# Designs tried in a protein design run: peptides against a protein of PDB entry 6UG1. Part 156

Target 1, 304 residues: chain A of PDB entry 6UG1
Amino acid sequence: SNEERKRRKYFHMLYLVCLMVHGFIRNEWINSKRLSRKLSNLVPEKVFELLHPQKDEELPLRSTRKLLDGLKKCMELWQKHWKITKKYDNVGLYMRTWKEIEMSANNKRKFKTLKRSDFLRAVSKGHGDPDISVQGFVAMLRACNVNARLIMSCQPPDFTNMKIDTSLNGNNAYKDMVKYPIFWCEVWDKFSKKWITVDPVNLKTIEQVRLHSKLAPKGVACCERNMLRYVIAYDRKYGCRDVTRRYAQWMNSKVRKRRITKDDFGEKWFRKVITALHHRKRTKIDDYEDQYFFQRDESEGIPD
Target 2, 301 residues: chain A of PDB entry 6UG1 as posed
Amino acid sequence: SNEERKRRKYFHMLYLVCLMVHGFIRNEWINSKRLSRKLSNLVPEKVFELLHPQKDEELPLRSTRKLLDGLKKCMELWQKHWKITKKYDNEGLYMRTWKEIEMSANNKRKFKTLKRSDFLRAVSKGHGDPDISVQGFVAMLRACNVNARLIMSCQPPDFTNMKIDTSLNAYKDMVKYPIFWCEVWDKFSKKWITVDPVNLKTIEQVRLHSKLAPKGVACCERNMLRYVIAYDRKYGCRDVTRRYAQWMNSKVRKRRITKDDFGEKWFRKVITALHHRKRTKIDDYEDQYFFRRDESEGIPD

## One batch from the design tools (peptide; made by RFdiffusion4, then SolubleMPNN)

Design b2_p22_5_s3 (from b2_p22_5, 14 letters changed)
Fold by OpenDDE base, seed 4:
Structure b2_p22_5_s3 (fold): chain B 304 residues (1-304), chain A 22 residues (1-22)
Amino acid sequence: as target 1 above (304 residues)
Amino acid sequence: RRAELEKYLKELLEEFKKYLFS
């Protein structure tokens, strides 16, 4: 019905706001000075120097290569720190079906929210789910004065799915779900003037994304609980930016159709949400990023 | 800051309710 379409759009937006606020709160928590002091001690001086290379005036790419090597070593150090990777409780922050949402609404299940103290302890001990691990990795890089962003792929329920029963086949669902991350890191490369993508936990990869990312879910089964629609970046200065364009190959043709921003009202509303979560002034980094997104939009063109 | 954010988010949700149920 039209009413069910409106209801699903509403729940999508409510859920999206809750996810974006969750990302904001986690980004505040990883800025903990106490945690920063502990995590900086995990990074040897030689690795710190690689994270902060001098500018090579002859070949700036050499400086980028040092930064990439430093980030690789940080991923290795982080794996040594992280002792216990817990499975997600149920689906974690992956996409729920409409049936799962309806069943959860009827069940007064108190969602156990992780407290800040418990999060900081989990990161400090190296015990937690993959999301906590990624968030802790971002905290470690920030402790080393690296301009690292927390990236969150927000997974609200698919308001474009109008099927009544959206139940997923249970057995392989977890493996397909966790094949691609929900949280990752970006690091600013001041030499190339680009964001470097870092997945320290799931794919254990570093990328300089041009047209596509390895972190973008591929295949029907993987996309059932992980649809690339809202990739939100949270920086150390409490900036909040939509960076979906970086990771979406087909932003205009495919991704936009599944976003609330497909219509003018949804675009205006989503901009208000971003603005509410964006607590810093614009910088030259934002200008370079917006220029890159513009070039990517022009290069994709209008879908035929 | 959190109280202000919660207030603003509630306002955004109410604005959206009005739009959906209009």
Scores: peptide ipSAE 0.041, ipTM 0.702, DockQ to the pose 0.862
Fold by OpenDDE base, seed 1:
Structure b2_p22_5_s3 (fold): chain B 304 residues (1-304), chain A 22 residues (1-22)
Amino acid sequence: as target 1 above (304 residues)
Amino acid sequence: RRAELEKYLKELLEEFKKYLFS
């Protein structure tokens, strides 16, 4: 019905706001001064120097290469620190089906909300789920004065899916779900004027994304619980930005159709949500990023 | 700051309810 379409759109928007606020709160927690002091001690001086290379005036690419090597070594150090990777409780922050939402509304399951103190302890000990691990990695880079963003791929239920029952095939569902991350890191390269993508936990990869990312879900089974629609960046200064354009190869033709921003009302509403979560002034880094997104929109073209 | 954010989020949700049920 038209009513069920409106209800699903509403629930999608409510769920999206809750996810974006969750990302904001986790980004605040990883700015903990106590955690920063502990995590800075994991990074040797030689690795710190690689994270902060001098500008090579002859070949700026040499400075970027040093930064990339420093980030690789930080990823290796993080693997040594992280002792226990816990499985997600149920589906974690991956996408739920409409049936799972309806069934969960009837079940007053006490969601065991992780407290700030428990999060900080988990990161400090290296014991937690993959999301906590990524968030801790961002905290370690920030402790080394690196301009690192927490990235969250928000997975609200698909309001474009009007099917009642999407029976997910049970046994492989978890492996397919966790094949691609929900959280990752971006690091600002001051030499190339670009964001570097870092997945320290799932794919264990560092990318300079041009047209496509390895972090973008591929294949039907992976996209059932991880649909690239809302990739939100949270910086160390409480900036909040939509960076979906970086990771979406087909933003205009495919991704936009599955976003609330497909209509003018949804665009205005989503802009209000971003503005509410954006607690810093605009910087020249935002200008370079917006220029890159503009060039990506022009290169994709307008879908016919 | 948290109370202000929670207030603003409630306002955004009420604006959205009006749009959907209008």
Scores: peptide ipSAE 0.028, ipTM 0.689, DockQ to the pose 0.901
Fold by OpenDDE base, seed 2:
Structure b2_p22_5_s3 (fold): chain B 304 residues (1-304), chain A 22 residues (1-22)
Amino acid sequence: as target 1 above (304 residues)
Amino acid sequence: RRAELEKYLKELLEEFKKYLFS
């Protein structure tokens, strides 16, 4: 019905706001000074120096290569620190079906909300789910004075899916779900004026995204619980930015159709949500990023 | 800050409720 379409759109927006606020709260927790002091001790001086290379005036690419090597070594150090990777409880922050949402609303399950103290302890011990691990990795880089962002791929229920029963087949569902991350890291490269993408936990990869990311879900089974629609960046200064354009090859042709921002009202509303979560002044880094997004939009063109 | 953010987010949701169900 038209009413069910309106209801699903509303619930999608409510869920999206809750996810974006969750990302904001986790980004605040990883700024803990106590955690920072503990995590800085994991990074030896030689790796710290690679994270902070001098500007090579002859070849700026040499400085970027040092930073990339430093980030690779940080991923290796992080893997040594992280002792226990727990499975997600149920589907974690991956996309739920409409049926799963309805069933969960009827079940007054006391959601055990992870407290800040428990999160900080989990990161400090190296025990937790992949999302906690990524968040801890961002905290370690921030402890080394690296301009690292927490990235969250927000997975609200698909309001464009009007099917009543979307029961997903059980057995392979978890492996396909976790094939691509929900959380990752971005690091500012001051030499190339670009964000470097870092997945320290899932794919264990570093990339300089130009047109395509390895972190973008591919294949029907993987996209059932992980649809790239809302990739939100949270920086160390409590900036909040939509960075979906970086990871979406087909923003205009495919991704926009599955976003609340497909209509003018949804665009205005989503901008208000971003503005509410953006707690810093604009910087030259934002100008370089917006210029990159503009160039990517022009290069995609208008879908036929 | 958190209470203000939670208030503002509730207002945004109510604004959207009005639009969807108008």
Scores: peptide ipSAE 0.033, ipTM 0.693, DockQ to the pose 0.965
Fold by OpenDDE base, seed 5:
Structure b2_p22_5_s3 (fold): chain B 304 residues (1-304), chain A 22 residues (1-22)
Amino acid sequence: as target 1 above (304 residues)
Amino acid sequence: RRAELEKYLKELLEEFKKYLFS
């Protein structure tokens, strides 16, 4: 019905705001001064120097290579720190079906929300789910004065799916779900004027994204619980930016159709949500990023 | 600031609820 379509849009938007606020809160928690002091001790001086290379005036690419090598070593150090990776409880922050949402509404299970103290303890001990691990990795880079962003791929229920039963085939569902991350890191390269993508936990990869990312879900089974629609970046200065364009190869032709921003009202509303979560002034880094997004939009073209 | 943000987010949700169910 038209009513069910309206209800699913509303619930999608409510859920999206809750996810974006969750990302914001986790981004505040990883700015903990107590955590920063503990995590800085994991990074030896030689690795710190690689994270802060001098500008090579002859070949700026040498400085970028040093930064990449520093990030690789930080990823290796993080693997040594992290002792226990817990499985997600059910689906974690991956996309729920409409049936799962309805069943969860009937079951008044008290969701135990992870407290800030429990999060900081989990990161400090290296004991938690993959999301806590990624968030802790971003905290370690920030403790080393690296301009690292927390990236969150927000997975609200698909309001474009109007099926009553959205049951997923059970046997490989968890493996397919966790094949691609929900949280990752971006690091600002001041030499190339680009964001470097870092997945320290899932794919264990470092990328300079040009046209596509390895972190973008591929295949039907992986996309059932992880649809690339809302990739949100949270920086150390409490900035909030939509960076979906970086990771979406087909933003205009495919991704936009699955976003609330497909219409003018949804675009205006989503801009209000981003503005509410964006607690810093614009910088030259934002200008370089917006220029990159513009070039990516022009290169994709308008779908016929 | 958190209370203000929560208030503003509730207002955005109510504005949106009015638009969807109008």
Scores: peptide ipSAE 0.026, ipTM 0.678, DockQ to the pose 0.936; fails the geometry check

Design b2_p22_5_s4 (from b2_p22_5, 12 letters changed)
Fold by OpenDDE base, seed 3:
Structure b2_p22_5_s4 (fold): chain B 304 residues (1-304), chain A 22 residues (1-22)
Amino acid sequence: as target 1 above (304 residues)
Amino acid sequence: MKEELEKKLKEILEEFKKYLFS
């Protein structure tokens, strides 16, 4: 019905706000001074120097290469620190079906909310789910004065799916679900004026995204619970930015159709949500990023 | 800060509720 379409759109938007607020809260928690002091001790001086290379005036690419080597070594150090990767409880923050949402409303499932103290302890011990691990990695880089962002791929239920029975097959579903991350890191390269993408936990990759990311879900089974639609960046100064354009090859032709921002009302609403979560002034880094997004939009073209 | 954010988010959700169910 038209009412069910409105209800699903409303629930999608409510769920999206809750996810974006969750990302904001986790980004605040990883700025803990107590955690920062503990995690800085994991990074040797030689690795710290690689994270902060001098500018090579002859070849700025040499400075970027040092930063990339420093980030690789940080990823290796983080893997040594992280002792226990727990499975997600149920589907974690991956996308739920409408049927799962309806069934969960009937079942008074006590969601165990992780407290700030428990999160800080989990990161300090190296025990937790992959999301906690990524968030802790961002905290370690921030402890080393690296301009690292927490990235969250928000997975609200698909309001474009009007099917009642989306039964997802059980057993192989978890492996396909976790094939691609929901949380990752970006690091600002001051030499190239670009964000570097870092997945320290899932794919264990460092990339400089041009047109395609390795973190973008591929294949039907992986996309059932992980649809790239809302990739939100949270920086150390409580900035909040939509960075979906970086990771979406087909933003205009494919991704936009599955976003609330497909219409003018949804675009204005989503801008209000971003503005409410954005707690810093604009910087030259934002100008370089917006220029990159503009060039990506021009290169994709307007879908016919 | 947190209370102001909570207020802004409530206002955004109420505005949206009015739009969808008007």
Scores: peptide ipSAE 0.211, ipTM 0.822, DockQ to the pose 0.930
Fold by OpenDDE base, seed 5:
Structure b2_p22_5_s4 (fold): chain B 304 residues (1-304), chain A 22 residues (1-22)
Amino acid sequence: as target 1 above (304 residues)
Amino acid sequence: MKEELEKKLKEILEEFKKYLFS
């Protein structure tokens, strides 16, 4: 019905705001001064120097290579720190089906919300789910004065799916779900004027995204609980930016159709949400990023 | 800050609720 379509859009948007606020709160928690002091001690001086290379005036690419090597070593150090990777409770922050949402509304299970103190303890001990691990990795890089962003792929329920039964069939549902991350890191390369993508936990990759990312879900089974639609970046200065364009190869042809921003009202609304979560002034880094997004939009062209 | 953010987000959600269910 038209009413059910409206209800699913509304619930999608409510859920999206809750996810984006969750990312904002986690981004605040990883700025903890107490956590920063503990995590900085995990990074030896030689690795710190690689994270902060001098500008090579002859070949700026040498400076980028040092930064990439520093990030690789930080990923290795983080693997040594992290002792226990917990499975997600149910589906974690992966996408729920409409049936699962309805069933969860009937089952008044008290969700035990992780407190800030419990989060800080989990990161400090190296015990937690993959999301806590990624968030802790971003905290470690920030403790080393690296301009690292927390990236969140927000997974609200699919308002374009109008099926009554949205049950997912398959014995490998959890493996397919966790194949691609929900949280990762970006690091600003001041030499190339680009963001470097870092997945320290799931795929254990460092990439300089050009046209496509390795972190973008591929295949039907992986996309059932992880649809690339809302990739939100949270920086150390409480900036909030939509960076979906970096990771979406087909933003205009495929991704836009599954976003609330498919229409002008939804776009204006989503801009208000981003603005409400964005607590810093614009910088030259934002200008370089917007220029990159513009070039990527022009290069995709108009969908046929 | 948090309370002000929560207020702004509630206002944004109510505006959208009015638009969808108008």
Scores: peptide ipSAE 0.120, ipTM 0.765, DockQ to the pose 0.932
Fold by OpenDDE base, seed 1:
Structure b2_p22_5_s4 (fold): chain B 304 residues (1-304), chain A 22 residues (1-22)
Amino acid sequence: as target 1 above (304 residues)
Amino acid sequence: MKEELEKKLKEILEEFKKYLFS
C-alpha cells in the first residue's frame, strides 16, 4: 500500500539518523585522551616518522609512499595488538530485513549497549567486535597526530524493498554479511591532496580510490545485508561528511535510487542531518574532496 | 552539545513526520 511505503520510508530515515548518531558518538569516544596516550605507545618512532614524512620537492610521490608504508606498518602493529575478534551477536550494524524489524519490535530483547568505559577497555585490551577494532585503529592513528577519519557505511532497512517476507535463509549468511566492512578508516594524504582508504581489520587493505573500491560490496549475497548507500565520514574535529561518491562507482545510475536523497525533500532532509552532526568549519581539505566528487560525477555522466 | 544535538535531531524527525503523514 501507499501507507506501507510511507511507513518504510519513515522507519528508514529514523534508523539512518540513529546509525549516523551512533557513528558520531563512537567518533567522540575515539578522541579519548586516555585512550590516545595508551595507543600512541604502540607505534615506534620509526613508524611515526613514516606517518609524517617530509615533503619531497623533487618527487612528492616518495612522500606518499612513505605514508603508505607507515600505514601498512600500523596495520601490522594493530594486528599484533588485537587479541580477540568477537563475532557479532546477530547482524551487528548490517542491514536488517523488514521481517526482522517487525519480529524485533515484538521481542524486547535487552540489547546490552556498550558503554564508553567498556569501549575504551575493549580497545585498550584488544578485545572486541570488528567495528570496535576499526574504531580503535582510527584512535591509534589519531594518537599519532594522523588526520584519520572514521568511515561508517550506514545500513538502514531498504525502503525500496516492498516485499513482505525477505527471509535470508542461508548457512553462509554470516560469512557473506561480514565479507565487506561497515566501518573503515580514511587518512588524509597532504602530498597528493587525497584521502587514502584503509581497512585494517576485514580486507586488510590500503587503497587510493580512483573509480573503484575493494570495500564496495559485490555480489547478490553480500549486498543483502550490506548495500553501499550512506558512507559517512567522521573526522577528529567532529566533522561529518557524506563520502558515498568515493566508494560508489554508479552513484547516479544505481546508488541514488536506493537513497532517501532520490527526491528533493529527502536531499534537503539528509543535508539537515549532516549539518546537525557537522561541528567544524570548512577547510581546504573539504574543497579538494568536493572537487574530487564533482569530477567523479562528471565522469560517471547522467544516467539515461 | 548533546542536548542541543538531541533537540536538532528531534526537530528533523518531526519535520519528516509531518512530511510523510501530511
Scores: peptide ipSAE 0.122, ipTM 0.763, DockQ to the pose 0.958
Fold by OpenDDE base, seed 4:
Structure b2_p22_5_s4 (fold): chain B 304 residues (1-304), chain A 22 residues (1-22)
Amino acid sequence: as target 1 above (304 residues)
Amino acid sequence: MKEELEKKLKEILEEFKKYLFS
């Protein structure tokens, strides 16, 4: 019905706001001064120097290579720190079906919200789910004065799915769900004027995204609970930005159709949400990023 | 910060509720 379409759109938007607020709160928690002091001690001086290379005036790419080597070593140090990777409770922050949402609304199961103190303890001990681990990695880089963003792929229920029964066919194995991350890191490369993508936990990869990312879900089974639609970046200065364009190869042809921003009202509404979560002034880094997104939009073209 | 954010989010949700159920 038209009413069910409106209802699903509403629940999608409400759920999206809750996810984006969750990302904002986690980004605040990882700015803890107490946590920063502990995590800085994990990074030896030689690795700190690689994270802060001098500008090579002859070949700026050499400076980028040092930064990439420093980030690789930080991933290795982080793996040594992290002792226990817990499984997600149920599906974690991966996408739920409409049936699962309805059943969860009827079951007054108190979502056990992790407290800030418990989060800080979990990161400090190296005990937690993959999301806590990624968030802790971002905190370690920030403790080393690296301009690192927390990235969140928000997974609200699919409002474009109008099936009454939205049960997933078959045992969508936990392995297929977690094949791609929900949280990762970006690091600003001041030499190339680009963001470097870092997945320290899941794929354990560093990439300089040009047209596509390794972190973009591929295959039917993986996309059932992880649809790339809303990739939100949270920086150390409480900036909030939509960076979906970086990770979407087919933003205009495919991804936009699955976003609330497919219509003018949804675009205006989503901009209000971003603005409410954005607590810093614009910088030259934002200008370089917007220019990159513009060039990517022009290069994709309008789908025929 | 938290209270201001909660206020802004409530306003965004109420505006949206009015639009969908108008």
Scores: peptide ipSAE 0.203, ipTM 0.817, DockQ to the pose 0.880

